# Ledger of designs, part 16: peptides against a protein of PDB entry 5IXI

Target 1, 141 residues: chain A of PDB entry 5IXI
Amino acid sequence: TPLLDASSLEYLFAQGQYDLVKCLAPIRDPKTEQDGHDIENECLGMAVLAISHYAMMKKMQLPELPKDISYKRYIPETLNKSIRQRNLLTRMRINNVFKDFLKEFNNKTICDSSVSTHDLKVKYLATLETLTKHYGAEIFE

## One batch from the design tools (peptide; aimed at target 1 F101 F105 T109 V115)

Design b2_p15_4_s2 (made by RFdiffusion4, then SolubleMPNN; from b2_p15_4, 4 letters changed)
Fold by OpenDDE base, seed 5:
Structure b2_p15_4_s2 (fold): chain B 141 residues (1-141), chain A 15 residues (1-15)
Amino acid sequence: as target 1 above (141 residues)
Amino acid sequence: DSILDKKPKVLLSFE
């Protein structure tokens, strides 16, 4: 396949986020209970990437981001509904873990390494392919 | 809940 230019990559990244959240590219069926947990965990990771990319594009530091930033708008809607049905303690723990993921990624990876928005987009799309059913299949139609 | 037990692979891939 031809190399994607910056504009094409930006488009695909935006479309990929939309497809994941809106479940147009639905997440794959878990093979086991642990696989299901792994899928959810990776979705939280995808949310970290999306938020980090947004912050970098806006030239904002993590402390400058709104306090109400959460994974809710950056994960599949079906998964978000599932998490909301869990008990309060579990939801609180998930929120805390996500905040830790975001903080650590910002401090160690974004600030201490030369990771670019380009790198984030590439990794996001590559991971999206592993998480979803038939991602990219429309290209071959 | 095992989702709380490990860092996502996608984040680890940057390390």
Scores: peptide ipSAE 0.612, ipTM 0.899, DockQ to the pose 0.720
OpenDDE base, seeds 1, 2, 3, 4: peptide ipSAE 0.612, 0.612, 0.612, 0.612; ipTM 0.897, 0.899, 0.898, 0.899

Design b2_p15_4_s3 (made by RFdiffusion4, then SolubleMPNN; from b2_p15_4, 5 letters changed)
Fold by OpenDDE base, seed 4:
Structure b2_p15_4_s3 (fold): chain B 141 residues (1-141), chain A 15 residues (1-15)
Amino acid sequence: as target 1 above (141 residues)
Amino acid sequence: DSLLDRKPKVLLSFE
């Protein structure tokens, strides 16, 4: 795979987020029901990365983010629509679990570690490759 | 719900 300079990485990260959310890079078909759950869980993880990256770029602490911050605009639109159709209890649990993921990641990994925005972009794109059908071939060939 | 049982792998990869 080719080496990416800072400008290329910035571009690919921005484009990757857009492609994932807008389903231009659709998530792969699940091999099993459990695989489907894993895919959705990784999408929530991707949302944590995206939000954390945004906060770091703006030099904002987690409490400074809007109180209504959510995964909704950071995951595939198709998945967001699917979640909205689930029962209230499930939606509440997903919201709570996501907030826990975000808080823990920022406290332990961002604040208590030397993780940079560069690291987040690399991991985001690498994970995007595993989640989507054809995106990996386009970027990493 | 199996989706809520574990931390995402990508987040674990930073630990």
Scores: peptide ipSAE 0.616, ipTM 0.897, DockQ to the pose 0.703
OpenDDE base, seeds 1, 2, 3, 5: peptide ipSAE 0.615, 0.615, 0.616, 0.615; ipTM 0.896, 0.897, 0.896, 0.897

Design b2_p15_4_s4 (made by RFdiffusion4, then SolubleMPNN; from b2_p15_4, 7 letters changed)
Fold by OpenDDE base, seed 1:
Structure b2_p15_4_s4 (fold): chain B 141 residues (1-141), chain A 15 residues (1-15)
Amino acid sequence: as target 1 above (141 residues)
Amino acid sequence: DDVLLKEPKVLLSFK
């Protein structure tokens, strides 16, 4: 497939976020229980990428983001519903670990290694292909 | 079982 220009990449990144969250690009079926855990973990990673990209585009630092920022609006709705049904301790653990993921990525990657918004888009779309059933076939084929 | 929360692979890929 041809190289994506900046405008096409921006479009695909925005659409990809929407498709993932709204489950228009449904996540793939896990092959094992551990695979299921890996899928959910990568979804949290996708949320970190999306939030980081947003912050970078708005030229905002993590402390400037809403204090109640979470993965909830950046992961598949089906996964979000599943997490909300889990017990309190599990939900607390997920919340805390996600905050750590976001903080560490911001400090060590965004701030220190000069990762660009372009890099985030590319990684997001590439990961989206691996997480979903059919997404990306036309783009990465 | 609870999700085993390790550093996501996509985040590791930036290192």
Scores: peptide ipSAE 0.599, ipTM 0.892, DockQ to the pose 0.681
OpenDDE base, seeds 2, 3, 4, 5: peptide ipSAE 0.596, 0.594, 0.597, 0.593; ipTM 0.894, 0.888, 0.891, 0.888

Design b2_p15_5 (made by RFdiffusion4)
Pose (drawn by RFdiffusion4):
Structure b2_p15_5 (pose): chain A 132 residues (1-60, 70-141), chain P 15 residues (1-15)
Amino acid sequence: TPLLDASSLEYLFAQGQYDLVKCLAPIRDPKTEQDGHDIENECLGMAVLAISHYAMMKKMSYKRYIPETLNKSIRQRNLLTRMRINNVFKDFLKEFNNKTICDSSVSTHDLKVKYLATLETLTKHYGAEIFE
Amino acid sequence: STFEEWWTNVKHFEW
């Protein structure tokens, strides 16, 4: 018997997206520059998941689906790199919706689950309350 | 699964 029902899961998914974007769920610190880039890549993956879920739900830019801090960080880079980030994101989104949804038979439930499960490891102290 | 493989590739994408 699971902890959450569909309603709580949908709400938690929406809250999780809110937390990730507004940085109430701050992304974890990088151990290395490579780890940092990997974290940014995961964020692009998270944006792909959020958009794919939205499109899936209705039966059909990454900027509004990533932490604002990374957005401000990306806005500081040269134009070619930003075009590159856009292309990589588009490729991820296309590849995910064209192949992975079908191949791995990804439902909306699995998607929300992966999203939140990824929040548990992508962000600092998710679901915890720290008092000073 | 391809989902987890996709995720890993996304995480470790080289620029």

Design b2_p15_5_s1 (made by RFdiffusion4, then SolubleMPNN; from b2_p15_5, 10 letters changed)
Fold by OpenDDE base, seed 4:
Structure b2_p15_5_s1 (fold): chain B 141 residues (1-141), chain A 15 residues (1-15)
Amino acid sequence: as target 1 above (141 residues)
Amino acid sequence: SSFDEFMEKVKNYKF
């Protein structure tokens, strides 16, 4: 794997977020129904990473974040569109679970300084490489 | 790590 300096990592992290959301790096095709579910969860996990990174960089805590904070701007647009088309109860459940995950992540990993912004960027890019079609091979091979 | 454990939990959660 290539050695990345701090500036390169920052650039790739920003670009990776853009590519994922805009579907320039499309998510991989599911092999099974369960795989499709796993892919969706991984995307939501990516949103947790991205939001947490944003909060840390802005030195914000969860109570200071907008009340309507959600995964919507941090997941592939195609997936966001799919979720919006699901029934109300499903959407409510996804929203609630996501907020719970974000809270748990912040309280148990971010607040105790066990995870740094560097760790978040690395984990994000590593997951992006496995989550998307043929993306990141030049970074991790 | 606890971080990896958390991410695994997210990945495997059934919505």
Scores: peptide ipSAE 0.150, ipTM 0.753, DockQ to the pose 0.747
OpenDDE base, seeds 1, 2, 3, 5: peptide ipSAE 0.099, 0.098, 0.097, 0.150; ipTM 0.722, 0.719, 0.718, 0.753

Design b2_p15_5_s2 (made by RFdiffusion4, then SolubleMPNN; from b2_p15_5, 10 letters changed)
Fold by OpenDDE base, seed 4:
Structure b2_p15_5_s2 (fold): chain B 141 residues (1-141), chain A 15 residues (1-15)
Amino acid sequence: as target 1 above (141 residues)
Amino acid sequence: SSFDEFMKKVKNYKF
């Protein structure tokens, strides 16, 4: 894996978020139904990372986060569209679980300071490499 | 790490 300086890491993290959301780096095709579910969960996890990173960079605390904070702007647009087409109960469940995960993670990152913004960027990019079809080869080969 | 354990939880959760 290539050695990245701080500026390069920041750039790649920002670009990676854009590429994932805009589907310029499309997510990999599922091998099974369960694999498809895992991919979806990984995308939601990526949203948690991205939002938490944003909050930390803006020095926001949990009470300052918008009440309607959502994964919508932080997951692939295709997946977001798919979720919107699901039944109400499913969408409510996804929203509630996501908010719970985000709260838990923010307690760990912002409140406990056990995770740094650097850790978030590295984890995001590493996951992006495995989550997408061919993206990441440029970063990790 | 605890961070990796959390991410594993997110990845494996059944929505």
Scores: peptide ipSAE 0.121, ipTM 0.739, DockQ to the pose 0.633
OpenDDE base, seeds 1, 2, 3, 5: peptide ipSAE 0.067, 0.072, 0.072, 0.116; ipTM 0.707, 0.709, 0.706, 0.740; seed 3 fails the geometry check

Design b2_p15_5_s3 (made by RFdiffusion4, then SolubleMPNN; from b2_p15_5, 10 letters changed)
Fold by OpenDDE base, seed 5:
Structure b2_p15_5_s3 (fold): chain B 141 residues (1-141), chain A 15 residues (1-15)
Amino acid sequence: as target 1 above (141 residues)
Amino acid sequence: SSFDEFMEKVKNYKY
C-alpha cells in the first residue's frame, strides 16, 4: 500500500466523504434484507465518524454540538431520500439510534481509547472501501 | 480495536 502523508490523507478523507454523500462512490448492493439494514447502519456509523472528526478538529465536546445534529449531511443522498420516505415512527427510531451511536462512540471509543483525527481518517477510508462497490482500488492496492 | 467493535455493533444493531 502507498504511504499517505498528512496532506494526502486529509485530501482523500475529504474527497471520500464527498464521494459517499454524492453517491459518486455508490454503496454496495444488499444481498438480503438484513444485509440492507446492516449497510444502512454502517452508513450511520460513517456519519458518526465524520461528525466526531469534525468535533475533534473544532475542539468541541459532544454536549457542545448542536442538539439537532443529524446524519443527513453525512450519508449517501439516496439513502437519505429513502429514509425520508419511511413512516414517522421509523424515522424517529433512526434518529434516536443515531444519537445513541454518536454518544456511545464519543464516550467509549474517542475518550477511552484516545483515538486521533488521523485514526478516524484512516478508519473512514478503510470502511468506505468495504461499504462501496469499487472504491479504494487505487488507494489500497 | 474499540473502533472495529463499535462498527460491528452498529452494523448489527436492530431497531
Scores: peptide ipSAE 0.511, ipTM 0.922, DockQ to the pose 0.795
OpenDDE base, seeds 1, 2, 3, 4: peptide ipSAE 0.506, 0.498, 0.511, 0.509; ipTM 0.921, 0.920, 0.922, 0.922

Design b2_p15_5_s4 (made by RFdiffusion4, then SolubleMPNN; from b2_p15_5, 9 letters changed)
Fold by OpenDDE base, seed 2:
Structure b2_p15_5_s4 (fold): chain B 141 residues (1-141), chain A 15 residues (1-15)
Amino acid sequence: as target 1 above (141 residues)
Amino acid sequence: SSFDEFYEKVKNYKW
């Protein structure tokens, strides 16, 4: 992928988040049941990236984040609706695992400073390209 | 990288 300046990368990252959540950049159709599961996990991973980026930009650790922080506002609305239709135990598991992942990633991004905001944006956009149907055609090689 | 390894863990988690 071509090198983007900081301002362009910031813009694309913000726009990409919006497009993913609002389904303006719809996620690709699953080829198999396993592929569908992988897509969902990638979306949840995207949420971790987005929240971590937010926390880093605000210089906030997890205990300082709002208590209602969750994946719900950082994944495609269609996926969020799908998750809400699953049984209570499954939803609880997803919530708990997500929080654990977020905590672990917070240690690496904020506490250990092993990941930069630049890294998060690049990873997010790269994942978005593979996750969605047509996104990035004008940007990526 | 350690970051990529972590992300793969998330991607491959079985709910």
Scores: peptide ipSAE 0.241, ipTM 0.817, DockQ to the pose 0.637
OpenDDE base, seeds 1, 3, 4, 5: peptide ipSAE 0.092, 0.162, 0.033, 0.110; ipTM 0.709, 0.766, 0.682, 0.733; seeds 3, 4, 5 fail the geometry check

Design b2_p15_6 (made by RFdiffusion4)
Pose (drawn by RFdiffusion4):
Structure b2_p15_6 (pose): chain A 132 residues (1-60, 70-141), chain P 15 residues (1-15)
Amino acid sequence: TPLLDASSLEYLFAQGQYDLVKCLAPIRDPKTEQDGHDIENECLGMAVLAISHYAMMKKMSYKRYIPETLNKSIRQRNLLTRMRINNVFKDFLKEFNNKTICDSSVSTHDLKVKYLATLETLTKHYGAEIFE
Amino acid sequence: SSEMAHFKEFISDFS
């Protein structure tokens, strides 16, 4: 018997996206530059998940689906790199919706679950309350 | 190519 029902899961998914974007769920610190880049890449993956879920739900830019801090960080880079980030994101999104949804038979439930399960490891102290 | 590999790893738990 699971902890959450569909309603709580949908609400938690929406709250999780809100936390990730507004940085109430701050992304974890990088151990290395490579780890940092990997974190940014996972954030693009999270944006792909959010958008794919939205499109899936209605039966059909990454900037609004990533932490604002990374957005400000990306806005500081040269134009070619930003075009590059856009192309990489588009490729991820296309590949995911054209192949992975079908191949791995990904439902909306699995998607929200991976999203939140990813929040548990992508962000600092998710679901915890720290008092000073 | 490395970013695609990393994305595939990221989404691999769907499999």

Design b2_p15_6_s1 (made by RFdiffusion4, then SolubleMPNN; from b2_p15_6, 10 letters changed)
Fold by OpenDDE base, seed 2:
Structure b2_p15_6_s1 (fold): chain B 141 residues (1-141), chain A 15 residues (1-15)
Amino acid sequence: as target 1 above (141 residues)
Amino acid sequence: DKDRERFKKFFSSFY
């Protein structure tokens, strides 16, 4: 991974987030059913990173975030559509697990100041490298 | 919960 200064990292993180959500950097095709589940969970993880980064930049605590905060705006639109097509119980499960993990991540990681915004951006970009078809190659050649 | 385990694995670098 190339050494990036703060400004470059900020730019790449913002652009990467946009490209992931808008599917300009499409996620890789699943090779197996298990791979598909892994991809989905990584996308949800990316949402946690993005939301956490936003909260940290705004110096907001979890109770200050909207109670209806969701992954919907922070995952690939294609995946969001796929999730919306699933039954209610499945969607509820995904929502609950996501919210629980977001809360846990905030309490045990962000609130403890064990993770910086820099760390979040690095993790986000590193995940993009493996999650998307071609975006990682563009950045990390 | 499989999803929770996958989340923990994904964020293992932070713990």
Scores: peptide ipSAE 0.197, ipTM 0.830, DockQ to the pose 0.597
OpenDDE base, seeds 1, 3, 4, 5: peptide ipSAE 0.193, 0.136, 0.195, 0.119; ipTM 0.828, 0.785, 0.828, 0.754

Design b2_p15_6_s2 (made by RFdiffusion4, then SolubleMPNN; from b2_p15_6, 10 letters changed)
Fold by OpenDDE base, seed 2:
Structure b2_p15_6_s2 (fold): chain B 141 residues (1-141), chain A 15 residues (1-15)
Amino acid sequence: as target 1 above (141 residues)
Amino acid sequence: DKDKERFKKFFSSFY
């Protein structure tokens, strides 16, 4: 992939977040049930990246993050609706796993500073290429 | 937890 300057990368990252959430860049169709589960987890991972990037840009510390932070605004709206239709125990599990991982990841991004905002944007866009139906071609061609 | 393992795999490039 070609190297993008900082301004271009920032623009593409912001646009990519919007396109993913609003389903303008729809996620790919699952080939199997397992593939569908993997797609969901990738979307949740994208939420972690987006939230962590936001926290880093705002120079927030872990205690400053809202305790009720959620993936809901950072995943495709269609997936969010799907999750809301699942039973309470399943939703609780998803929430707990997400929160635990977000906390762990933020230790590395905010506290340890082992991950940069640049790294997050690159990972986010690279994932969009494989996660969505057509978005990758728009970014790298 | 399978989900946790998948998250770790997803973010393996950061570990």
Scores: peptide ipSAE 0.186, ipTM 0.823, DockQ to the pose 0.567
OpenDDE base, seeds 1, 3, 4, 5: peptide ipSAE 0.114, 0.186, 0.186, 0.183; ipTM 0.765, 0.823, 0.822, 0.821; seeds 1, 4 fail the geometry check

Design b2_p15_6_s3 (made by RFdiffusion4, then SolubleMPNN; from b2_p15_6, 9 letters changed)
Fold by OpenDDE base, seed 1:
Structure b2_p15_6_s3 (fold): chain B 141 residues (1-141), chain A 15 residues (1-15)
Amino acid sequence: as target 1 above (141 residues)
Amino acid sequence: SESREQFKKFFSSFY
């Protein structure tokens, strides 16, 4: 597997975000209920990566982000619709857990510069490969 | 929670 140059990585990262959200790269079918839960959590993790990358590129600290920052724009539209159909308490829990983790990730990892935008892109694309159906088959050999 | 632990595992490469 050849290494990607910076420009190619940037392009693939941007395209990958679009493909995931728009379901052009659909997430894999869950094999079990637990697998389905794992897939959802991975999608939420992808949202954290995307938001953190955005913040770093804009040189913004977490408090500068909107108070109501959400995963909604950074996960597959199908999953977003599914979550919206769940009961209020479940949705509140998901929101709280996500926000808490986003805060933790930024404070403990991003703010101390232990993670670069490059690292985030690599993790995002690597996860995208395993999370979606046949994505990156031509790229990740 | 289980989700929190899964998140920690997901991002373990960054810690």
Scores: peptide ipSAE 0.312, ipTM 0.872, DockQ to the pose 0.600
OpenDDE base, seeds 2, 3, 4, 5: peptide ipSAE 0.272, 0.273, 0.281, 0.272; ipTM 0.858, 0.858, 0.860, 0.856; seed 5 fails the geometry check

Design b2_p15_6_s4 (made by RFdiffusion4, then SolubleMPNN; from b2_p15_6, 9 letters changed)
Fold by OpenDDE base, seed 1:
Structure b2_p15_6_s4 (fold): chain B 141 residues (1-141), chain A 15 residues (1-15)
Amino acid sequence: as target 1 above (141 residues)
Amino acid sequence: SEAREQFKKFFSSFY
């Protein structure tokens, strides 16, 4: 597998976000109920990566982001629809956990400059490869 | 919670 140059990585990261959200790169089928939960949590993690990358590129601090930051635009549309159909308490829990983790990730990792935008892109694409059915097979061969 | 722990595991490479 050849190394990706910066331009290629940037392109793949942008395209990967689009493909994940639009379900052009569909997430893998869960093998068990626990696997399903793991997949959902990985998707939420992908949202944290995407949002954090956005904030870093815009040179925005977390408090400068909208108060109601949500994962909704950064996860597969199918998963978003599924979550919206769950009961209120479940949705509240998901929202709270996500927001807490986003805050923690940014404060303890991003703000300390221990993680670069490059690292976020690499983690995103690496996770995308394992999270989806056949994404990147032609690239990461 | 389990979700929080899984998130920490997911981002363990950054910590």
Scores: peptide ipSAE 0.222, ipTM 0.836, DockQ to the pose 0.599
OpenDDE base, seeds 2, 3, 4, 5: peptide ipSAE 0.143, 0.221, 0.137, 0.222; ipTM 0.775, 0.836, 0.768, 0.835

Design b2_p15_7 (made by RFdiffusion4)
Pose (drawn by RFdiffusion4):
Order: structure tokens, then C-alpha cells, then sequence
Structure b2_p15_7 (pose): chain A 132 residues (1-60, 70-141), chain P 15 residues (1-15)
């Protein structure tokens, strides 16, 4: 018997997206430059998940689906790199919706689950309360 | 910093 029902899961998913974007769920610190880039790539993956879920739910830019800090960080880079980030994101999104949804038979439930499960490892102290 | 191959591996690991 699971902890959450569909309603709580949907609400938690929406809250999780809110936390990720508004940085109430701050992304974990990088161990290396490479780890940092990997984290930004995972953030693009999270944006793909959020958008894919939205489109799936209604039966049909990454900027609004990533932490604002990474957004400000990306806005500081040269234009070619930003075009590059856009192209990589588009490729992710296309590949995910055209192949992975079908191949791995990804439902909206699995998607929200992977999103939140990824929040548990992508962000600092998710679900915990720290008092000083 | 960003690559398509990372995404493929990441999504494969998830799903």
C-alpha cells in the first residue's frame, strides 16, 4: 500500500516543480566542474519531464522549468552557447517524446515519480526541515 | 557543458 494517492501525487508534483523553479529546493553543490555541468544537464532533463507531462496531460522554452539560479547563470554565457543549450534541450525533448515515452511506456505517474525521485537527489535536503 | 549523449544516458537510466 503506497503512501500517496493520485491527488497528493499531483499536488506534490506541482509543488516540486514550484520548489525547483523558485529554488526552495536548491540544487546540490557541484563536486567538480564536470559534476556541475552534469547537474545543469539534469535540470534540462527535469524541464523535459515537466513539459512532457504537461503535454501528455492535455493530450497533445526550458527557461520556465529550471531553477532561476541556473537561468541567471546561463544568461551570463555567450549567445552561441545559449543557442547550443537550446538545441541540446530541443533534442532531449524530441528524443524523449518520440522514443522514450513509447519504448519505456512512460505514463504520467512514472513521470511525476521520476521527477520527484530526482528532486530527492538533485537538490539539497529535499523533504527535510533544518532549524538553526 | 551540455550534450545530447548525456541526456540519452540520463533518460535511459531513469526509464
Amino acid sequence: TPLLDASSLEYLFAQGQYDLVKCLAPIRDPKTEQDGHDIENECLGMAVLAISHYAMMKKMSYKRYIPETLNKSIRQRNLLTRMRINNVFKDFLKEFNNKTICDSSVSTHDLKVKYLATLETLTKHYGAEIFE
Amino acid sequence: SFSFSFGKTWFENLF

Design b2_p15_7_s1 (made by RFdiffusion4, then SolubleMPNN; from b2_p15_7, 8 letters changed)
Fold by OpenDDE base, seed 3:
Structure b2_p15_7_s1 (fold): chain B 141 residues (1-141), chain A 15 residues (1-15)
Amino acid sequence: as target 1 above (141 residues)
Amino acid sequence: MFSVEKGKEFFKKLF
């Protein structure tokens, strides 16, 4: 059984998103250049989780998702600023890969319904615990 | 930078 009840999960998920984006729960320091890339990828993965959860909660179908949906509001503001400083081709690549990942992931959430909003919240919080500096340790220790 | 490979790895951990 989950350690947290549904109401607690909802609260922590919402707060966790806010803390991540606003850098109140700062992401961990990269140990290597590759680790830095992994952290960025993980942040973008978090955006996929958050967007998918949003879509499910709004009962949106895949075609109803905005075509210009972006990770920008769902990743740490510091990372978003960093990405904006990269060249156009790099930013285009990130955007395209993200959209492809989001599409693929949504097949398991909105389409297949094999992943629930509960699962997304759990995964989000679990990832947040490892991605950020000591966030959620009191819950998942 | 963000890669499909790492994204899929993240995806794998979810299912």
Scores: peptide ipSAE 0.094, ipTM 0.747, DockQ to the pose 0.653
OpenDDE base, seeds 1, 2, 4, 5: peptide ipSAE 0.091, 0.091, 0.039, 0.086; ipTM 0.747, 0.747, 0.707, 0.747

Design b2_p15_7_s2 (made by RFdiffusion4, then SolubleMPNN; from b2_p15_7, 9 letters changed)
Fold by OpenDDE base, seed 5:
Structure b2_p15_7_s2 (fold): chain B 141 residues (1-141), chain A 15 residues (1-15)
Amino acid sequence: as target 1 above (141 residues)
Amino acid sequence: MFSVEKMKEFFSKLF
């Protein structure tokens, strides 16, 4: 894996977020129904990473984040559309579980300073490579 | 189905 300076990493992280959300880097096709759910979980995980990075950069604690903070702006638009088509109970469950997980993640990893913004960007990009169709092969091979 | 445990598993592999 090539070494990335801080500025290059920041650029790639920003571009990667844009590519994922706008589906310019499409997520891989699921092999099974369970794999499909795993992909969705990974996408929601990516949202947690992105939101946590944002919060850290803004020096904001969870209660200071907007009350309507959600995964919607941080996952592929196609997945967001898919979720919106699901029944109300399913959507409520996803929303509640996501918020709970985001809270837990930040309390256990961010607030105790065990994870840096650098770590979040690296993990985001590494996950992006495996989650999408051949994204970043020229960068991470 | 969306699973908290699957997300935890995902992150446990990352950190």
Scores: peptide ipSAE 0.128, ipTM 0.772, DockQ to the pose 0.690
OpenDDE base, seeds 1, 2, 3, 4: peptide ipSAE 0.122, 0.058, 0.127, 0.061; ipTM 0.770, 0.689, 0.772, 0.689

Design b2_p15_7_s3 (made by RFdiffusion4, then SolubleMPNN; from b2_p15_7, 8 letters changed)
Fold by OpenDDE base, seed 3:
Structure b2_p15_7_s3 (fold): chain B 141 residues (1-141), chain A 15 residues (1-15)
Amino acid sequence: as target 1 above (141 residues)
Amino acid sequence: MFSVEKGKEFFKSLF
């Protein structure tokens, strides 16, 4: 794998977020219903990474984030549309679990600085490679 | 459906 300098990594991370959300790098096709759930969970995890990276870059703690912080801007638009079509209880559960996940990630990893912004970018891009159909081949091949 | 367990797995995969 090629060595990525800081500027290249920053660019690829930003572009990767755009590509995922805009479905320019479409998520892989699920093999089963459970696989579909796993893909959705990975997408929501990607949102946690993106939000946490933003918070760290702005040097904000979780309580300082807007109360309406949401996964909506950080997941594929197709998935966001799918979630909006689900029933109220399901949407409430997703919202609650996501907030709990974000809180746990912040408390156990971000607050003690065990994970850097660099680590988040690398994890994000690595996950893109496996989550999407063909993204990242030129980076990780 | 977003699974707490799968979320935890993702979190653990960071290390």
Scores: peptide ipSAE 0.088, ipTM 0.745, DockQ to the pose 0.687
OpenDDE base, seeds 1, 2, 4, 5: peptide ipSAE 0.085, 0.041, 0.042, 0.081; ipTM 0.745, 0.693, 0.700, 0.745

Design b2_p15_7_s4 (made by RFdiffusion4, then SolubleMPNN; from b2_p15_7, 8 letters changed)
Fold by OpenDDE base, seed 3:
Order: C-alpha cells, then sequence, then structure tokens
Structure b2_p15_7_s4 (fold): chain B 141 residues (1-141), chain A 15 residues (1-15)
C-alpha cells in the first residue's frame, strides 16, 4: 500500500464516501443471508466512521450535531432504500441501535482522543476496499 | 439483523 500524503488521503476519503453512497463503488454481493446482514452492518459502520470524522472536523460532540445527521446520508442509496421499505418498528430499531452505537463509539474512542481523523479516513478506505466489488484496486495494489 | 455486537466486532477489526 503506497503512502498517501494528507491531501491525497483527504481527497480519496471524500471521493470514497461519494462513490459508496452513490453506488458508483457498489457493495459486494452477499454470499448468504447472513453475509447480507454483515454487509449491512459494515455499511452502517462506515456511516459511524463518516459521522465521527465529520464531528471531529467540526469539533462537535454528538449531542451537538444537527438532528438531521443520520446514517441515511452515509450509506449506499440502495441500502437506504431497502431500509426505508422495512416496517416502522424495524426502522426504529435500526435507528435506535445505530444511535446507541454511535454514542458508545464516540465515548469510548473519539472522546478519549485514541482515534484521529487520519485513522478514520484510513480505516474507511480500507473497509471500502473489502466492502465494494472493485474500488480498492487503484489504491491498494 | 443489525446488532451492536456485530458493530463492535466490525470496529474491533478496524482498530
Amino acid sequence: as target 1 above (141 residues)
Amino acid sequence: MFSVEKMKKFFESLF
């Protein structure tokens, strides 16, 4: 893996988010039903990374973030559509679990400064490579 | 099903 300068990493991180959300870098096909659930979890995890990065860049704590901040803008649009088609109780559960995890992640990882914005970008891109079908080829060869 | 446990495992694998 080539060493990326800070500017290149920032660019790739931004582009990677865009590509994931717009499904320009489509997520891999699930091999099983369980794999499908794991993929969804990974996508939601990507949202946590992205939101946490945003919060850190804005020097904001999670309770201070705008109420419109949710996983919906940070996951593949196809997955977002799928989730919106699920019943209300399921969607509420997903929302609550996500919020709880985001809060926990912030408290245990972000607030103690154990993770930097650099780390989040690197981990985001690394996950993007494994989560999508072909995205990582240009960056990680 | 989305679960906190799976999310924790995901992040444990990352960091």
Scores: peptide ipSAE 0.131, ipTM 0.778, DockQ to the pose 0.709
OpenDDE base, seeds 1, 2, 4, 5: peptide ipSAE 0.130, 0.043, 0.042, 0.129; ipTM 0.777, 0.677, 0.680, 0.776

